# Ledger of designs, part 160: peptides against a protein of PDB entry 1MQS

Target 1, 223 residues: chain A of PDB entry 1MQS
Amino acid sequence: ILKMLFLNKDLNNNDNITTITDDIFNQQEIIWKVLILDIKSTATISSVLRVNDLLKAGITVHSLIKQDRSPLPDVPAIYFVSPTKENIDIIVNDLKSDKYSEFYINFTSSLPRNLLEDLAQQVSITGKSDKIKQVYDQYLDFIVTEPELFSLEISNAYLTLNDPKTTEEEITGLCANIADGLFNTVLTINSIPIIRAAKGGPAEIIAEKLGTKLRDFVINTNS

## One batch from the design tools (peptide; made by RFdiffusion4, then SolubleMPNN)

Design b2_p25_5_s3 (from b2_p25_5, 12 letters changed)
Fold by OpenDDE base, seed 5:
Structure b2_p25_5_s3 (fold): chain B 223 residues (1-223), chain A 25 residues (1-25)
Amino acid sequence: as target 1 above (223 residues)
Amino acid sequence: SKIEEALNKENEKKTQEFYELTKKY
């Protein structure tokens, strides 16, 4: 998250957020930026950072993507939003209206190929592709509730998995979504976990899916 | 870390792919 707030520049690896922000604040000229969020990403940011941390990162103002926002044509913007068609359309509209000077686009999870192509096509039509500086996947689709504890905040997940009326297809789909969320968490923590799951239930399905994703990722990164 | 480096490379690639796609259309 902090890296994103500093336009995805390399930060000194320190485990203490306060130390990182203080060091950067003291060593580098602050670039003032606008932070654009949605409801989901707001919860993510709020779970990890304090208002003072945002200020130290050079965030002058933060707002929701669906809110009416005043143009700041001389100020760069950081978008940290869900990878949806709706958010893409709003970003493109903001680009068309020259709402900000530069656009650093960060998605909370992986932007699928079809949406990437849609974004590129729409931006191409505007002729303002040079204002798009970054298109990144941050893999931050979770909420930190306390140290060493997080939540994916999937509505009614427990109820759905335990409802006898739930179909096998629905269970498989939900398990895939949970595995994706856990995968994002692993990437954010920057460590490969030991996966432990109870056998004979949804937890095993999730563990297998997550294990496969991690193995595929490691293999692809080592090649 | 290897994971962080991999993510950075992937994101750089994604950004580059985006630019290439904008040129294609």
Scores: peptide ipSAE 0.539, ipTM 0.926, DockQ to the pose 0.665; fails the geometry check
Fold by OpenDDE base, seed 1:
Structure b2_p25_5_s3 (fold): chain B 223 residues (1-223), chain A 25 residues (1-25)
Amino acid sequence: as target 1 above (223 residues)
Amino acid sequence: SKIEEALNKENEKKTQEFYELTKKY
């Protein structure tokens, strides 16, 4: 998250948010920027950072993407939003209106190819592609409730997985969603976990899916 | 970390792909 707030520049590996922000504040001129969020990403950010942390990171103001926002044409913007068509359209509209000086686009999870193409197509029409500096996937689609506890906030997951009326297809779909969320979490934590799951149930399915995703990711990145 | 490096590479690739796509259209 902090890396994103500093325009995805390399930060010194100090694990303490305060130390990182202080070091940057002291060593470099703070680049003031706007942070644009949606409801989901707001919850994510709020679970990890305090308002003061945002300020120290150079966030002048934060707003919801769906809110009417005043133009700040001389200020760079960081978008941290869900990868949806709606959000893409809003970003493009903001670009068309020259709402900000630069656009750093970060999605909470992986932007699908079709949406990337849509974004690119719309941006190309505007002729302002140079204002988009980054298109990143941050894989921050979880809520931190405690320092060592997080939640994917999937509604009725327990009920669905334990309801005998739930179809195999529904279980498989839910397990895939959970695995995706866990994968995003692992990437964010930057540590490969030891996966432990009970045998013979949904947990095993999730573990297998997660393991496969991690293996594929490691293989593809080492190649 | 390896994961961070991988993520950075992926994001750089995504950004590059985006620019390439903007040129295509």
Scores: peptide ipSAE 0.534, ipTM 0.924, DockQ to the pose 0.666; fails the geometry check
Fold by OpenDDE base, seed 3:
Structure b2_p25_5_s3 (fold): chain B 223 residues (1-223), chain A 25 residues (1-25)
Amino acid sequence: as target 1 above (223 residues)
Amino acid sequence: SKIEEALNKENEKKTQEFYELTKKY
């Protein structure tokens, strides 16, 4: 994910997210970019990165692909979205309107051949294929398997966690609310889970809070 | 890592394939 945010350039992966972002931030001129997400990819990004990580990666603004977005013709755009016909059409429309200077397209999973051909055909018609710099598959489907996925149905939770205007207190509060929701889910299932979360992001905060709640619960139940 | 290198190679290939397809149409 971090590599994608740096336009898929080679990164030294021997360090944690913070160290990587700090090193790059200190050593290289920041290229400011727009990050365009969908609902699924927002969840993915939010699970591993904090707002500060995005800023350090040069993300000046992030938006949902289906939202109305202001043109930034001098700013490169990173798309990280699901491989769907709908998203392809939106990307092509953005290209037609010269919404951004360059397009770095990343799909959350493998773009099938038929959709790749569709994208290529539509882009060819525009005559602006030179503005598309990358078409990458990120293969992040294994992070969250659909059969094991559930939602707390908290509206705009991931957007809030990634909004640069969101305060630390608001983030902490939201993470606590999410942890409460998960705790309730665990109690409903009536089993103590092994908690796994990506390090360095909101998921870790939530996991820690949930772990504490579960430990406290077990202690109180056994006393 | 070997995995990262393989993924990069695959994605570079996909990008190239995309450009080739744009020329076809």
Scores: peptide ipSAE 0.539, ipTM 0.920, DockQ to the pose 0.299; fails the geometry check
Fold by OpenDDE base, seed 4:
Structure b2_p25_5_s3 (fold): chain B 223 residues (1-223), chain A 25 residues (1-25)
Amino acid sequence: as target 1 above (223 residues)
Amino acid sequence: SKIEEALNKENEKKTQEFYELTKKY
């Protein structure tokens, strides 16, 4: 998430968000940006960062994508929103109206090919493609290095999930167990992970369950 | 990290693909 807030530049590998933001704030000129969110991504950001953290990252204001937002034509914008047709249309409308100086588009999950083509087509028609600086898929920000790889050691998980005789209920149950294990691991490492999963399979189910658990936990912890 | 590098590479590729598509249309 912090990398995204710093326009996806390389950051020092410090595990502490506060230390990273303080170091950057003290060492580099702050580039002020606006952050555009939707309901889902708001929950994600709120789970990991405080308002003060956003300010330290150079976020001057944050708004919902569906809200009426005042033009800030001299300010770059970071979009962190769900990969939907609706959000794409709003981004393109914001581009048409020159609402911001630059557009850094980050999707909360992988933007499918058809929507990428739709975005590209609409942007092409505007003639303002140069204002789009990035189109990234932001899976929840946790990058695990090889030394940090772990296994839940659930016996025969792969076989169970891929056995044609396995029922939907059994798959759902196993996915829930895996998500619980991952959730516990996340709490142990005291870091909110980036969740990446292939679409259309058990991995997506696990990712959704884990995401929900993490959101619920953070909401409850911050309350 | 290797994962970070892989993600960065993938996102750079996606951005490039986007630009190529904008030129196509």
Scores: peptide ipSAE 0.531, ipTM 0.914, DockQ to the pose 0.492; fails the geometry check

Design b2_p25_5_s4 (from b2_p25_5, 12 letters changed)
Fold by OpenDDE base, seed 5:
Structure b2_p25_5_s4 (fold): chain B 223 residues (1-223), chain A 25 residues (1-25)
Amino acid sequence: as target 1 above (223 residues)
Amino acid sequence: SEIEKALNKKNEEKTKEFKELVKKY
């Protein structure tokens, strides 16, 4: 998250957020930015960062993407939002209106190819692609409840998985979503876990999916 | 870490891919 707030520049590896922000604050000129969030990403940010942390990172204002926002044409913007068609359309509209000086687009999870193409197509029409500096996937689609505890905040997951009326397709879909969420957490934690799961149930399915995702990611990046 | 490096590389590639797609249209 902090890396994103500093426009995805490399940060010194310190264990303490405060130490990181203080070090950066003391060593570098602060670039003031606007942070644009949605409901989900707001919860994510709030679970990890304090208001003072945002200020030290140069975030002067944070707003919801669906909120009516005033133009700040001389201020760079960081978008940290869900990878949806709706959010893409809003970003493009903001670009068309020259709402900000620069656009650093970060998605909470992976932006699929079709939406990337849609974004590119719409941006091409505007002729303002130079203002878009970054398009990143942050893989931060979870809530930190405690320092070593997190939640994917999937509604009724337990009930759905244990309801005899739930179809296999629904179970498979839910397991995929859970695996995606866990994958995001692993990438954020920056450590490859040892996966343990009970056999013969949804946990095994999730573990297998997660393992596959991790292997694919590591293999593809090392090539 | 290796994961961080991989993620950074992937995101740089994604940005590049995006820019190339924009040029295509």
Scores: peptide ipSAE 0.540, ipTM 0.930, DockQ to the pose 0.665; fails the geometry check
Fold by OpenDDE base, seed 1:
Structure b2_p25_5_s4 (fold): chain B 223 residues (1-223), chain A 25 residues (1-25)
Amino acid sequence: as target 1 above (223 residues)
Amino acid sequence: SEIEKALNKKNEEKTKEFKELVKKY
């Protein structure tokens, strides 16, 4: 998250948010930015960072993407939003209106190819592609409730997985969603976990899916 | 970390891909 707030630049290897922000503030001129969020990403950010942390990271204003926002044409914007068509359309509209000086677009999870193409197509029409500096997937689709405890906030997951009336298709779909969320978490933690799951149930399915995703990710990156 | 490097590489590639797509349209 901090890396994103500093325009995805390399930060000092320090785990202390205050130390990182102080070091950057002391060593470099702070770049003031606007942070654009949606409801989901707001919850994510709020679970990890305090308002003062945002300020120290150079976030002068944070707003919801669906809210009417005042133009700040001389201020760069960081978008941290869900990978949806709606959000893409709003970003493009903001670009058309020259709402900000630069656009650093970060999605909470992986933007699929079709939406990336849609974004590119719309941006091409505007002729303002130079203002888009980054299009990143941040893989931050989870909420931290306590240290070393997180939630994917999937409604009725336990009930669905334990209901004997739930179809195999529903279970498979839910397991895939859980695995995606866990994958995002692993990437954020920046460590490969030892995966342990009970055999013969949804946990095993999730573990297998997660393992496959991690393996594929590592293989694709090393190739 | 290896994961961080991988993520950075992936995101750089995504940005590049985006820019290329913009030129295509």
Scores: peptide ipSAE 0.544, ipTM 0.928, DockQ to the pose 0.667; fails the geometry check
Fold by OpenDDE base, seed 2:
Structure b2_p25_5_s4 (fold): chain B 223 residues (1-223), chain A 25 residues (1-25)
Amino acid sequence: as target 1 above (223 residues)
Amino acid sequence: SEIEKALNKKNEEKTKEFKELVKKY
């Protein structure tokens, strides 16, 4: 998260947020930025950072993507939002309107290829692609409840998985979503876990999917 | 870490891919 707030620049490896922000503050001049969030990413940010932390990171203003926002054409913007068509359209509209000077786009989870192409197509039409500085997947789609405990906050996941009326397709879809969330968490923790799951249920499906995602990620990025 | 390196590489590639796609359209 902090790396994102500093425009995905290299940060000193430290476990203390305050130390990180202080070190960066002392090393470089603060670049003031706007942070654009959605409801989901707001919850994520709020679970990890305080308002003062945002300020120390150079975030002068933070707003919801769906809110009416005043133009700040001389200020760079960091988007940290869900990878949805709706959010893409809003970002493109903001670009068209010269809402900000630069656009650092960060998605809470992986933006699929079709949406990336859609974003690119729309941006190409604007002629303002140079303002888009970054398109990153942050893989931050979870809530930190405790230092060593997190939640994906998937509504009624347990109920859905245990409801006999739930279809196999629905279960498979939900398991995929859970695996994606866990994948995001693993990337954030920056440690490859030993995956343990109960046999014969959704947990096994999730574990398998997660393992596959991790293997694919490591293999594909090292090639 | 290996994960961090992989993530950085992936994101750099994604940005690059995006830029190339923009040129394509």
Scores: peptide ipSAE 0.540, ipTM 0.927, DockQ to the pose 0.661; fails the geometry check
Fold by OpenDDE base, seed 4:
Structure b2_p25_5_s4 (fold): chain B 223 residues (1-223), chain A 25 residues (1-25)
Amino acid sequence: as target 1 above (223 residues)
Amino acid sequence: SEIEKALNKKNEEKTKEFKELVKKY
């Protein structure tokens, strides 16, 4: 998250957010930015950072993407939003209106190919692609509840997985969603975990899916 | 870490891919 707030530049490996923000705030010229969020990403950011942390990271104002926002044509914007068609359309509209000076687009999870193409097509029509500096997938689709604990915020997951009335398709779908969330967390913590799961149930399905995702990611990035 | 490097690479590639797609349209 902090890396994103600093325009995805390399930060010194200090595990303490406060120390990082203080050091950067004191040692580097702060680039003031606007942070654009949606409901989901707001929850994610709020779970990890305080308002003061945002200020120390150079975020002067943060707003919801669906809110009416005043133009700040001289201020760069960081978008941290869900990878949806709606958000893409709003970003493009903001681009058309020259709402900000620069656009650093970060999606909470991977933007699929079809939406990337849609974004590119719309941006091409505007002729303002130069204002888009980054299009990143942040894989930050989870809530941090405490320093070493996170939640995927999937409602009734336990109930669904343990309800005998739940269909196999529903279980499989839910397991896939859980695996996706766990994958995002693994990428964020920058460490490959040892995966342990009970055999013969949803946990095993999740573990297998997660393992596959991690292997695929490592293989594809090393190639 | 390997993951961080991989993620950075992937994101750089994604940005590049986006820019290339824009040029194609």
Scores: peptide ipSAE 0.532, ipTM 0.928, DockQ to the pose 0.662; fails the geometry check

Design b2_p25_6_s1 (from b2_p25_6, 13 letters changed)
Fold by OpenDDE base, seed 5:
Structure b2_p25_6_s1 (fold): chain B 223 residues (1-223), chain A 25 residues (1-25)
Amino acid sequence: as target 1 above (223 residues)
Amino acid sequence: SKKIEEALNKKNEEKYKYFKELAKK
């Protein structure tokens, strides 16, 4: 989240949010930005960051994406919103109206290829693609009631994920397999889980993949 | 953990690159 708020600049690996924000504040000129959220991402941000943390990150204002927002054509905007067609359309509309100087788009979960292509097509029509500086998937840790603990019994998963010799492809593949297992479990339970994952680790990748699978499934089932 | 983060970053970079190619004027 902090990396997102600092426009994906490399941050010092310090586990203390306050220390990171203080260090950045002291070392660099603050770039003031607008943070645009939706209901889901608001809950996430509020659970992790304090208002003071947002200010230290250079967030001058935060608003809901569906709210009427005043143009700030000289101010860069960070979008942190759900990967929906509705949000994409709003972002494109904001782009058309030159509402902000730059657009850093972050989705709370994986934006599927079809929506990415739709976004790109709409942006192309505007002729303002140069203002789009980022289109990233972020994975949210949801505060969920403690789920029942279970194991997929995947052999050597921990060792493989922590072995420095393991390739990116192998890690991705293993995470996909774990996500598939979790997905199947969710389908069996017939409930949509809140996914919590530690940031910066395999759990985040797994959470992402699981979230994508669940969304795809819901979309396909409701269609 | 760092390796995984790097992988995610790479994925996002690729996504953005793909987007930019599609969104060209």
Scores: peptide ipSAE 0.518, ipTM 0.909, DockQ to the pose 0.481; fails the geometry check
Fold by OpenDDE base, seed 1:
Order: structure tokens, then sequence, then C-alpha cells
Structure b2_p25_6_s1 (fold): chain B 223 residues (1-223), chain A 25 residues (1-25)
């Protein structure tokens, strides 16, 4: 998400959001931009970022894609919206009207080929394809809530992980099971999650295991 | 995490390239 907000610039992913935003703010001139969301992506962004984070990322204003928005022809826009025909049509209309200076389009999940071709065709007709700087899939179409995390039907996971009598082997095994469950969930929803875990605990173990599984999957899929 | 990000970036770059090719026709 932060990478998206910084127009896909390389960021040090090892830093927390605050550190990243502070470093960029201090080292580089902030590029002010507009963030355009839909209802679904608004929920996603809200689950990950605070309002202050958006400001530090150079987001001047955020608006819903279906809302009437004032033109800001000198300001670049970041779209982070669902991959729908409706959203595509709105983006194209915004392009036609020169609503923004540049268009960085990000979809919450994979844009199907047919819709991509439709977008391209409509853009070609406008003659303004040069203003579109990005068309990316972000695969952030889900909100993981605590209840959903615990729906893995792993009995007494919380108790086991917090019991001082639990052996390292038991913890490792449980963490592996949790990671497997999460991995399956990720595959099911066809979205790559942002993994956050507290350091020095089982959450970190789970995060590492999940990360490894996801990496292995991606490598195997690309091979 | 980095590998996943790299893979996604590659896919997105390819997607964007494909889009640009189509949009210029």
Amino acid sequence: as target 1 above (223 residues)
Amino acid sequence: SKKIEEALNKKNEEKYKYFKELAKK
C-alpha cells in the first residue's frame, strides 16, 4: 500500500509505516496527490493506514470514485479501486475531462484481460494514454479480522501459545498449522496479504512461515 | 516477502506494458 501511495517507488519494507513516511518526508520533496477509492478499498485502506499516514504519504485529499470530484488538473491521482467495468468507465471519464495530471491506476484484485482490453480501447479513443502512468493489480481485496483468523478450527490456539508450559515443539507445530490455514485462505481469496506480526513471539514465527509458503508458491507458479 | 513483491511487480510491469501497447493502437 505504501509503495502504491508513493507511486511505486522502492521503499524499505523493513521499516514501520511511520519511519518510512518520515524518511521520505525528510529526504524527498513530497509529491502531493489525490487518492481515489471505492467503498471496498476504503475499508482496506482504513484497516492498514491512519489518516495521518495518508497525509505523510502526500495524499492531499481522498475521495470516493462515485462522488462528484472537483478537477485538479495539476495534481496526480492514485486510483485504488475494485476491478469493475463501472470503475473503468469512471476512470476513463475522468481522463477525458482532464480531471488530474496523471493517473496511477491500482486495482484491489486482478483486472481480467477483457476489462484491461476494454480500458485500453477506451483510453486509446481519448488519445490521452500518456497520462496513464500505472495500471497495476495490488491484490488487497480482503480485510482480515480477528474472527476470521480464528476460524481456522485450530482448537485452543490462543491458550496454547500463551501457556508457559507449552513446549517449543508444540508452539512450532501450532504455528505451522496456523500458517497453513492462513496460506489456504490467501489462495482461496486470491490475494496477497500484508503480514504484520509482533516481534519475539509466535506471531513472528507464523508470519515467517506464511511468508515462506507464499514465496514458494509464487516461485512455483512463475516457473 | 521480497520475492513475492518482485513477482507481483514483474506481473504488473508486464500488464502495464501490454496495456500501453493496446492503448497506443
Scores: peptide ipSAE 0.507, ipTM 0.905, DockQ to the pose 0.473
Fold by OpenDDE base, seed 2:
Structure b2_p25_6_s1 (fold): chain B 223 residues (1-223), chain A 25 residues (1-25)
Amino acid sequence: as target 1 above (223 residues)
Amino acid sequence: SKKIEEALNKKNEEKYKYFKELAKK
């Protein structure tokens, strides 16, 4: 999300949102931009970021995509909306009307190829494709309310992983199974997670395996 | 996490490239 808000600039790998925003704020000139959301993405953003975070990211105004919005032709816009035909049509209309200077389009989940082609076709007709600076899938169509604690119900996983008699092969195998379970969970919730794991233990192994699986999935689903 | 980000970036870059090709005048 933060990367999106900073127009996909390289961010320092830090776990603290405030630290990230402060670091960027201190290092770079703030580019003021408009954030366009829908109901679903509003919930997502609100669950992760505070109003102050948006401000620090250079978001001067945020609005719903279906709301009447005043033209700001000299201001870049970030769209973070659901991948729907309706939203595509609105974005194209905004482009036609020169509502903003630049359009950074982000979808909460994967935009299907047919809709991507539709968007491209409509944009082509406008002759203003140069204003479209981004068309990305973010896979952030979930609401983060409370941390969900769940179990994969793998019998004695904790004991096995912490038993000094457990072989590396057994650990590797168990970690693979756990990673598979987590992968399935990720697919179920249809969101790419931020993976956090303690270093030097099985959790790191699991995280690595899960990361690989997710990478492969992301690459293969859009091909 | 880095691997996921890299994959996502690659996919998005390809997607954007494809979009730009289609959206050309």
Scores: peptide ipSAE 0.516, ipTM 0.908, DockQ to the pose 0.452; fails the geometry check
Fold by OpenDDE base, seed 3:
Structure b2_p25_6_s1 (fold): chain B 223 residues (1-223), chain A 25 residues (1-25)
Amino acid sequence: as target 1 above (223 residues)
Amino acid sequence: SKKIEEALNKKNEEKYKYFKELAKK
């Protein structure tokens, strides 16, 4: 989330939020930005950041995407919103109206290919694709104490995920296996969970994969 | 953790690249 707020700048993940924001604030001039959220992403941001953190990140104003917003054509905008057709259409409309100088688009979860193509098609029609500086998938970041723990009986999972020598492919593969296990568990319990994952770790990958599986399952079962 | 971040960034960069190609005039 912080990386997103700093326009994908490299951050020291070993420090807490306050230290990171203080260091950046002291080292460089703040680029003022607008942050555009929806109801879901507002909850996510509020769980991790305080108002002071947003200010130090250069967020001059934050608003809901569905709210009427004043044009700020000289100010870059960061969108952090759900990957929905509705939000895409609003973003494109904002682009058409030159509401902001630059558009950094971040989705709270993976934007599916069909919606990505739809976004791209609409943007192409505007002729203003150069204003879109980012289209990234983010992950659900919730830091909570887990009251219940269980094992999926995957050997050496912790060691593998935390070994600095482990390859990206190995991590991805293991995360996929974990996600499969969790998915099966969810189906067994017969309850759709709220997915929470620690930021910056394999839990994000697992959460993304699990979320996709659950979404696909719900869509397929409701069809 | 660092490798995970790099992998995620790479994925996003590739996605953005794909988007840009599609969004061209």
Scores: peptide ipSAE 0.512, ipTM 0.908, DockQ to the pose 0.507

